Peptides against a protein of PDB entry 7UQJ. Designs and how they scored, part 356

Target 1, 160 residues: chain A of PDB entry 7UQJ
Amino acid sequence: PELYQNFNITPPRGVLFHGPPGTGKTLMARALAASCSSDERKITFFMRKGADILSKWVGEAERQLRLLFEEAKKHQPSIIFFDEIDGLAPVRSSKQEQIHASIVSTLLALMDGMDNRGQVIVIGATNRPDAVDPALRRPGRFDREFYFPLPDVKARFKIL

## One batch from the design tools (peptide; made by RFdiffusion4, then SolubleMPNN)

Design b2_p29_8_s3 (from b2_p29_8, 13 letters changed)
Fold by OpenDDE base, seed 3:
Structure b2_p29_8_s3 (fold): chain B 160 residues (1-160), chain C 160 residues (1-160), chain D 160 residues (1-160), chain A 29 residues (1-29)
Amino acid sequence: as target 1 above (160 residues)
Amino acid sequence: as target 1 above (160 residues)
Amino acid sequence: as target 1 above (160 residues)
Amino acid sequence: EEEEEEKREKEEEEREKRRKEEVEKLLAE
């Protein structure tokens, strides 16, 4: 009996983690990465922040995104986590610098270029899903959304 | 009866989250941001790190702080979260570079310049509240402090 | 009776936090830092990312690691946390750039150079403990390992 | 400079773990 190794090819999926800041988006993204890691199949986790891609890599952000996706592809199975993706992929209708639009276009192209046979999951985390470019929320990109609710309203009442 | 829309103008409040590292300061700050987000009123969450403001923006940190506060004001209601604020706002009595003192002075001025009618909350997180410039802990700035206790001493006993 | 102040000299210990991403490695590391902070003895917490040491400090990463260990020693008791240490200290057998090998060698030397009388704890966090150079996992370095399990497999089933 | 930047990334991951444990408690109830 040929044990078909069900390579659970988790197709490249864009998952948008949205919800209240600190509801566990980053936490969940990271948890998912290693719950998928077995001793035989360790998932490579890449993390980037939207704002860091903009600020650290002035003029190179596009290249850095390409390198990130290439590395993720090389180290399959992989998770790419974009924390604060609303920072790098703001809505195009906002009066934002052309640099942001260019980075968003590069991210779109990279997500569209993901081979469905690849084991690369892209997770975007945002506190402002509506501030994320709707083009990123289309099928084949961040086409799954997970809402992270707040744990306790009581913490809010203590602070506000 | 004129329904005074209680615009819950959460006055610009500086909240210092202090406590043991990983007691959930960033988690709570983020949780607060979105517990305040309704479908009709989404809170914009800005996160900066104290040392990133110092290291990434050599000579521009002051300008970046100004831009951050302007953006937060533009996207009201907003939360500005400074993670590791002791990194950008160290005690002035420490033999630290003039750059730190200048950044602290800019942050002080920005916090003092917050219109009490604005819906901008500033949350500073630190593991070392005593390493934060006392000028930031004055009324009208980080005038509220929240201590984050450790969850389990047992984790400490396993490691130490 | 001379009360020998048992200076609980927590010897310099390298602790590898490994486990599923967002199992709270960073959370535990920071929690430990402040559970050890009393009002009289505040622990200084230093955090770096492996990938940031590589990307931000092209050609200076070795110097920056040295500075980090010097500052941690100066501000004792201290915790140095390397997040994603697999990013800076990848397995030497991997076809990685000579720069990584040099940074790893510097980190090894710095960990080996820690005075056993110092109150500096080094915590490395990784999602891929097997991607960390085995030389870092030897006695006197990251010789303690803590596994961080995933909370719920159900969250995985919702996303995957 | 660099040591303080490193200090901050750790707080993010730590805050991440507690959120899961709380979310899991809430999902187990």
Scores: peptide ipSAE 0.000, ipTM 0.166, DockQ to the pose 0.026; fails the geometry check
Fold by OpenDDE base, seed 4:
Structure b2_p29_8_s3 (fold): chain B 160 residues (1-160), chain C 160 residues (1-160), chain D 160 residues (1-160), chain A 29 residues (1-29)
Amino acid sequence: as target 1 above (160 residues)
Amino acid sequence: as target 1 above (160 residues)
Amino acid sequence: as target 1 above (160 residues)
Amino acid sequence: EEEEEEKREKEEEEREKRRKEEVEKLLAE
């Protein structure tokens, strides 16, 4: 928050890490959590897998998301990392519409409800960014994206 | 291979990356493939998800594993990365015993069949290493392990 | 370098391996060096022990670090492995502050001075990651970490 | 200096482009 204020940049509430499987999205989120932690100030890192929230908490996924965001706020500075976020908030396809729609709506509301002054960062990781609901990718939500190319595409994308 | 001979160390054929979800296992495997790749010499990185092999290749998983190892040998130096290897080779539980047993037996044979002089590294990643078949973790297979702690443990283990 | 040049992430100049003694950190660093080496292109592996640099080179540790990084650059692609890096760059504690502060400052500057295009990877290994200076773990330095659990935790996490 | 930096950036982008197609080839194989 404060560092972003110094740069005159709206702190992204959410960052989307996307790229083919195994491109390192989850590790980067962890590495960021670690890099942002100091001896005096530890970042609390909350990790959830999208499919796990959906499968383990069928009918309770919305509540579990609320509890997660509350816990992240309580333990700020914090990172909420959603691995395989396309599994939690897939592009709305007809067959499981109601469950996915409620979960997505809850996640949208939680991201919108994050105070810009709060020290909670959301990181979503997906292998299929096109399978993530576009509504999550709007300003104030996952408004920054990082592409994680394949190793051989990576041998091209200079991570400088 | 040669560097290990110079160190009087049997090259691990396999390395298991384990730790809670989002601890960075997949990224590390990729990062290693990266670090090992240069402008003149690229490491070929093969990635498979354990559950994807099982689900996409029901009844052909053994063949797909053989083809993967052959391709990795053809394109050496190479890394074979099995993400969620607990999904491919779960601890033998009664209900799906035959399919999992055949896949595990194939993977064991492929890892045992890797020439110590070959430039093929296998990396398994799992969130549930207790769910990975013990036989995969013997010397000459996944005989080396890397734990990826949670960020709260990493904030202790300082990934700063 | 190249495959790190590939996540659209600043290639970690450094990777921290951490975990209890005997968890295989040093072995992994060697494994990576070997996997990255081929018949045509060998990776030069430089190993230093943190305590050895401090004890053998009291008053010259900074110079030895500079020479090490220069040599690694000359022989790229290369890996610089600092085993027991907590012995070289301990968390700044009062009693040996000046010597450790100078060594840490030198290592920071050397890691910051590494060209992102260079094929030099730094790997730090420690049994006490909490004892490693936080400044080393920032982005562009040891910005990626790997935990190595105990064999009993590994025997659960079965890499067998 | 700016032209050499732009040239380095373009060579970097071309290297970055040439590495992408090889991956796409290696993944398509």
Scores: peptide ipSAE 0.000, ipTM 0.197, DockQ to the pose 0.021; fails the geometry check
Fold by OpenDDE base, seed 2:
Structure b2_p29_8_s3 (fold): chain B 160 residues (1-160), chain C 160 residues (1-160), chain D 160 residues (1-160), chain A 29 residues (1-29)
Amino acid sequence: as target 1 above (160 residues)
Amino acid sequence: as target 1 above (160 residues)
Amino acid sequence: as target 1 above (160 residues)
Amino acid sequence: EEEEEEKREKEEEEREKRRKEEVEKLLAE
């Protein structure tokens, strides 16, 4: 946010970090949060995991998403980081599919409801960009997509 | 450490992070330290710069290295990060070369003296892996070498 | 550049990345370069180290700086990244101080000579913002300062 | 003056070292 604001750039509503596991998507999201936190203006970093939204918030996921976005708005400038956002994709079970579709629909509405003037950046990270609902990847949502290549397999094996 | 322990991998005594400047070697070493720090088991991170070992520790570098390894052992699990470890390479001046050779010899002895049972990982970072003494790159020392490619231009396009 | 251009923002002439070692300043500068490099419009990234300007360019540092800025201008859009820009600060030896002062003066003139219409961004990285000549930190030069905190323990816990 | 400057450099190096150690502690924490 501050990087974008300090640059007078309207932060994109959503940024999709995609790439194989351990490419530093989460690392970079937090490094961005940290890099944007000045001593005068701390960026609030909110992290949620896609799988946690489905499993921990069973029956309240939509409400928890709304609260998250409200809290992020309240603590501007802020970043919402969704790790494993492909975990919000419908898993083949029809009942889970309906729940996931509702959660995704809520996230769409929250991203659409973000005024571009808001100092809230949403970062979604996935290992499977094609498993992310195309509706989330449209302009005004996760309209910026970010491939984290494998640091060549040796380089990764060599980081973790 | 805990990453390796959590994976039941015997942590290498030494890991060489190599790659062009600004590939995140130092950031990754720190991120590894943090990722391995649980609320229950904090990993102690020690950082030294190769150039500082040569310049700031003039005449006491060997002693300071010993103290560093002792402190790291005392605060297990721990990571010792040597940034710019190629800075320990002999610079062509004969007097500096002898000093550097002694420092490198001390580091070799300290790495060889690390029991594999110790929860101390040594990470050396360099922009010039070929400038690192081959003796440091042998099995039981920096035997794992990690190339940090420039996240290719596309990967970074996908961060901001 | 393209981020700024796509937002119709005049890119700042200079940006100072400051923060403790290993906070990802260099990584972020390169990430910014890449983030601005579309398939249609590659950003040319020039990297120089402050210490190299002093040591490798003894007696030609001013000329090499001029050539760097000319090359960056020729290869627009471009980023010039000065790593360890505090290495251009006068070291207390009077002879080095005069040389450093001349180099800093040349850098000031080059930054002042940048037309705001130029697609050249200058990024300076330092671990010691207070060691950077205040003249470089004035409006129209490195007038934007970006603190790279240590990914605070929480931010690191939240990186992997 | 040189001794005070060397002392300030040592204190600044020691502050930088303490900041690095505090950073190391904050890394350890």
Scores: peptide ipSAE 0.000, ipTM 0.245, DockQ to the pose 0.039; fails the geometry check

Design b2_p29_8_s3 (from b2_p29_8, 13 letters changed)
Fold by OpenDDE base, seed 5:
Structure b2_p29_8_s3 (fold): chain B 160 residues (1-160), chain C 160 residues (1-160), chain D 160 residues (1-160), chain A 29 residues (1-29)
Amino acid sequence: as target 1 above (160 residues)
Amino acid sequence: as target 1 above (160 residues)
Amino acid sequence: as target 1 above (160 residues)
Amino acid sequence: EEEEEEKREKEEEEREKRRKEEVEKLLAE
């Protein structure tokens, strides 16, 4: 939020962090949340794990998503970080289609319903970007993607 | 670099990593450098120890800083990591004021002189953020700070 | 491996990285793997997710763990990184005791069976260290723990 | 001793929960 305000740019609705496990996606999301906050304008960071939304709130996942977005809007500027978002919104595979479809539909609607003036950034993290529903990757949703490559051994060596 | 390019945002000039010793500041800077490197856009990681710049290059520290920033600019996208930056730019204590003042002045000028379009990120790490000259912590310099709190004592003992 | 060899110390069999999500545990494990690699002695990095070992290999998890440790030993010096190790070896909760107990038992045996001369480091990462079976946290196993605290909010705020 | 460890674990869980809540709150703020 503040980063984008300081840049006089509209904050993106959604950013997808993808890359192999252990590439720092979650840390970067936290670091981004942190760096967008000032002493005057703290950024609210909501962390949810995609699988937890699916598993802990079976039948209430849609409600919990709505509450999360409402809370994020109430506490703006805010970041919603979905870790393992592929667990929340897997690509439509045949066997569990209905529940996943409802959750994905709700998330799509929530992202589409975000006012472009809203100081809410949504960050999804995944190890499998291809397992994220393509509908979430459209403009106005997770339209920005960040690949977190493995620090290549050579790049790591330069780090050390 | 790539993160900020993908966001169409200007990379921050400077980030301060601070926190107790052994909290992973150096490793995080390294890991960030590595994660920002792609196969197509390798980030060049420059590591310098603040105390080494002061001690090894007595009378040439300013020149070495200039060369470092020039080399980082030449090899952009790049990260300059200053470990123990409080050793380079201590808060003005009475006895060594002149040499430190010149080095700090040079670092300030180098950070101010970085084109906002430059793909150079400067990361400073310190165990003592209050020992870092406040002039370095102003907007356009190390305007971003990361606290690395202690891993709990039991956990810390196991890092060392 | 090389770090410990360079220090003339026996590498720990296991290191537990714990702390809130997005504290860089996985990134740190990767960065450590990279740091311990030289041009002459590349470290092989094996990454597994605890939940994936449990879910993808139902009834074969023990075999997959054995194969992983054998492969790591074959490709030594190596690091085995278990992300979300609490998903692999949860503290004995009543309902799923038998399957988890067998996997934990196998992991314990594999860690106990590692020759102290083996250049294999095991890193477990978790957001919930108390959800990791205490038997894994004993000497000769994950006898080293690293807490990855949230970068303090003040410091986080300054990163953006 | 076990009750004091369970109280310390609960106080550490509450401190970690308060730190998470302060981090969520400082991230919330």
Scores: peptide ipSAE 0.000, ipTM 0.217, DockQ to the pose 0.049; fails the geometry check

Design b2_p29_8_s4 (from b2_p29_8, 13 letters changed)
Fold by OpenDDE base, seed 4:
Structure b2_p29_8_s4 (fold): chain B 160 residues (1-160), chain C 160 residues (1-160), chain D 160 residues (1-160), chain A 29 residues (1-29)
Amino acid sequence: as target 1 above (160 residues)
Amino acid sequence: as target 1 above (160 residues)
Amino acid sequence: as target 1 above (160 residues)
Amino acid sequence: DREREEERERQEREREERREKEVKELLEA
């Protein structure tokens, strides 16, 4: 907070963690939430799985998203972590366009509706960043992206 | 690795990583693989998702497991990481008993068939350890269990 | 753990986890500690932040390190995790040489004083491995290093 | 080759450190 205020940098509202499965995206989001929590300032961590919002809440996904953002706003400072966000906001494919379009539109509106002074960070994690709707990856939404490489590749580069 | 050597503990053939989603189970398994890899001794890391073996290979799951263990044995030292292992070997419930029983029986036989000196470690990750077939949690199989608590709870347990 | 046993590799006394902040170094260290704990053999996990040892214990950092290693030795098997170890043992730079030199010298002596059979593993995590005193990175100290790359760099290496 | 690889790894580490510092700063913001 202070650094962004001091530097007059508008903090990104959303961060996309992308990379292969099991690279620690979800873990990082949780560790970040924990690391930013102090005794004086606990960060509330909201986690949802994109596919769960679609599958468990068929026809209520938009409402669940609204409630999630309202709850996150109520419990500021907070992190909303969407695990497998590609499951929530897949690239607009023709066959299920209407249901996914409504959910994506709701998520876009919720991210756009966050005040710049809001202490709500949205972290989206995906194994397939290219499967995330490009509209979510625009400035003021998931405008920062962090890739999570395989550890095997990390090990190989120290072996070279 | 070091801890078990320093501790003169016979390495379990199988390690169960359990804990809530996004606690770093998969990341840990991968980082363990990376950590045990040296320039002279690369560990081959095999990752499978339990549900993928069931869903992608309907009727061939047993064959896929055999091939995986053979490949892991061929590329020793190796780690087989089963992500969401509860999806591969769910608790034996009555209705789909035959297909799951065959897969579980195959996995049991493959784990039992590993030499104690074999350089193949099996890591199972689950969010639901109680959903993993208890037969897999016996000595000589997944005989070590590691809980991955939420970072928020990790912070609280250091506050206690 | 198992891999080092199965591989007859002398466990390093110290492991350096390096990579940018939030790559899961701390989480990995905790999960390793958890992963080496069994019902019969709980691993005691000591975590300190390098900067906290310097800032909270000005003039007592050496004593705090000694106490930490003694406590870790008393509670074997144990892991000492230094988060941000570059804050504790920065590269010897001229201006604050004396205070840092004493702390570094103490840490070196403590790491050298661990028996090869000692059940104390030291994990140092840093975002800046080049900011860690090279004396700590020698054999018998932090002689194994694991890079925790950012998510973004892991993709590029699968594209190569 | 090794020096170039070490320098690439250093530059990647520095880029990585900046990005994660930015994420941490975001989360601390």
Scores: peptide ipSAE 0.014, ipTM 0.380, DockQ to the pose 0.040; fails the geometry check
Fold by OpenDDE base, seed 5:
Structure b2_p29_8_s4 (fold): chain B 160 residues (1-160), chain C 160 residues (1-160), chain D 160 residues (1-160), chain A 29 residues (1-29)
Amino acid sequence: as target 1 above (160 residues)
Amino acid sequence: as target 1 above (160 residues)
Amino acid sequence: as target 1 above (160 residues)
Amino acid sequence: DREREEERERQEREREERREKEVKELLEA
């Protein structure tokens, strides 16, 4: 947030962390929230799991997304982390995943409705970036993507 | 496997990673698999999610666990990582979770059936160690527990 | 240490974990220490904060570093984790950071004085690898660098 | 092979560093 303001760079409203499962996406989001939190300026970290929004909040997923974004805005600077965002925002072209179209549309609208001045960052994490609705990967939404590679097996041999 | 052989340490049959969500439990398990993998000796990393075994393999969860342990043994040295293991192995005392008793019993038997010399490590990750069946937390199973604290905001600033 | 000996890899005397604050560097270091620890061979984990060595041990920082390395050698296999190592080991070319030259020189000497066979790993964590004295990033010191991307730190540890 | 993997690791680290920096920048923004 402030780093981008200082660089006069429009902070991306959303960041997509993608890479194989267990490459550090979820911990990064948490650790970023913590690292952006100073004693003077605590970043509030909101975490949701994409599948949980669909399964636990059946029929209320839209409302819960709205409330989440409102709460994040109220507690700015804040990070909203969606773990397994491919479970929240499946590809609209998938016939089997069309039942989620309203939730995806709501997430799109919420991301589009964020002011560029909002100190709210949305981080999506996925193991399958191609399973995320392409509309979410457009400018003004999850417009920055960070691949989390499997650290090379040899890189790890260099640590241990 | 090799990490423990190299340390002349009896590899725990199981390691429980516990701590708040996004504290890097899943990241640790992967980082361990890769750090234990050399050019000469690749650690095969198997990852399963506890809830997926119960939900996707309804009625086959036992068979899938057996196959997973057989595959891990075949590809030793190997790591089996169970993410969200509290979803796979709920507390047996929970009346509501008693329906999973067969899966828990199978996992117990599979862990008990591992030779101490087996180059298979089982890593369970949970946000709620007390939601994991206490029988899994006994010696010869998940007998080592690693707490993944939320790094304090300053320690998080150091982690990030 | 022993993992590297078994792989016929010269154990790095030091590993630099770098990446944004909260990426799980400290968590990784702790979890590496924990994962390398068994019932028979516990890895002793020593943690120091770079800024604390400079601020809390004013005039004794050299002595405290020596004691730390001696204690780590005594309790081998061990990990020394320097969190915020850029606070301990600022760039010598920086006029403002020249006051720390003695501490940096002591750390260099301590790392150079470690036997390649020593079961002591030094992990430095920084958010700013370029703020770390380049002399520390040379072969035989922090010669292995691990970028902790803005994690899927949860996902990256799934690889190790 | 070892040099190629060290170079892959270096490239992965540099990619990770860039990601970490950019996301830190994102989060600090």
Scores: peptide ipSAE 0.020, ipTM 0.384, DockQ to the pose 0.044; fails the geometry check
Fold by OpenDDE base, seed 1:
Structure b2_p29_8_s4 (fold): chain B 160 residues (1-160), chain C 160 residues (1-160), chain D 160 residues (1-160), chain A 29 residues (1-29)
Amino acid sequence: as target 1 above (160 residues)
Amino acid sequence: as target 1 above (160 residues)
Amino acid sequence: as target 1 above (160 residues)
Amino acid sequence: DREREEERERQEREREERREKEVKELLEA
């Protein structure tokens, strides 16, 4: 937080974790949430799966996204973690049903509408960064990307 | 590879990782892919979930499987990892919708159609080996099985 | 067992593991199953996901639950682990389709119908204890709750 | 900081071991 203020850099609202599945993206997001939580400053961690927002809330996905961002704003400091965000915001194709275009547009608007002074961070995790709508990867949205490589052989021997 | 050539044993095309969920089957498959990858020899790792192949590609699941195997063959050496393969190839019941029978038949044919000289390994992960169609467990398909036991208490203390 | 008998306390039939996702609830349930299994006393571990019981067994979910509990009773000592139990038994809303009410009622009846002398333990894991029907959290059901806090930063650095 | 983190990690392990023990006692029960 303070470091971003010093550099006159708008703190990234969105961070894209990308990399192969099972590389610990979700674990890292949780890690960050816990590491940023102190006794005095509890970070509220919201988790949603991209596909769940589409499937569980047919016709209400936009409203659920709005409510999620409002709730995150109320519970600042907060992290919104979207797992499998490629399921939420697939690359816009001409074949995209009007429903998907509207959900993506809502997410874009919600990310754009976050005040830079708000302590809401959005983390998207994907296995396929190229399957995420490029509009989400623009400045002021998911403008930071972290690649999660496959665990190295040495890292593997620590997990086993 | 070389050891299998020396024994005139057809290298296993398919390996079934079975064991309770969260036992690191996916992580092991990734780790195997990483350990077999050298700087000179990158292994391409393809991952699919069994249920995703059924649900995301209604009526196109067969085509997507074919494309996946073709792509894996193009990017040799490669690993195709099917997570939750029991969702893809449930045990054939008389109640199986014709669609499921066709998908399973396609996967069988694709595994049978792999050239023994091809450096494509298929890893299936399941929590329920008995829920996988026995036809997949035959020689030349998932003919090797690795049980992932529950991590022992000591192994758990290393994961925690 | 003996300690509960001594205090005239009905042994808890159900334990609710709750806490943020990726806090090792599933891993814990598994390791408990393994740690309670001896060479002489193998514990049979049954795992189901809440959402899977609803989605995979449309119209048969009740029957599948009954079969699961019967199978667990036959294979005593046994653990039934429900992952994502909030998907199985969401808080009863007036909008709940009659199907969900019936499944939850079946689970309640099955938990109530367990003989106190039976060596069947039910573990439910959820990320949202408040999303679980309060009827499941009553005495004789999921009457013990274990909170899984976010792993500390250091624990995370060991997983990474 | 390191000692506090080690102590937290110890307390978390002790809590986890206690939870394991309690659940083990439940299972052995």
Scores: peptide ipSAE 0.000, ipTM 0.295, DockQ to the pose 0.022; fails the geometry check

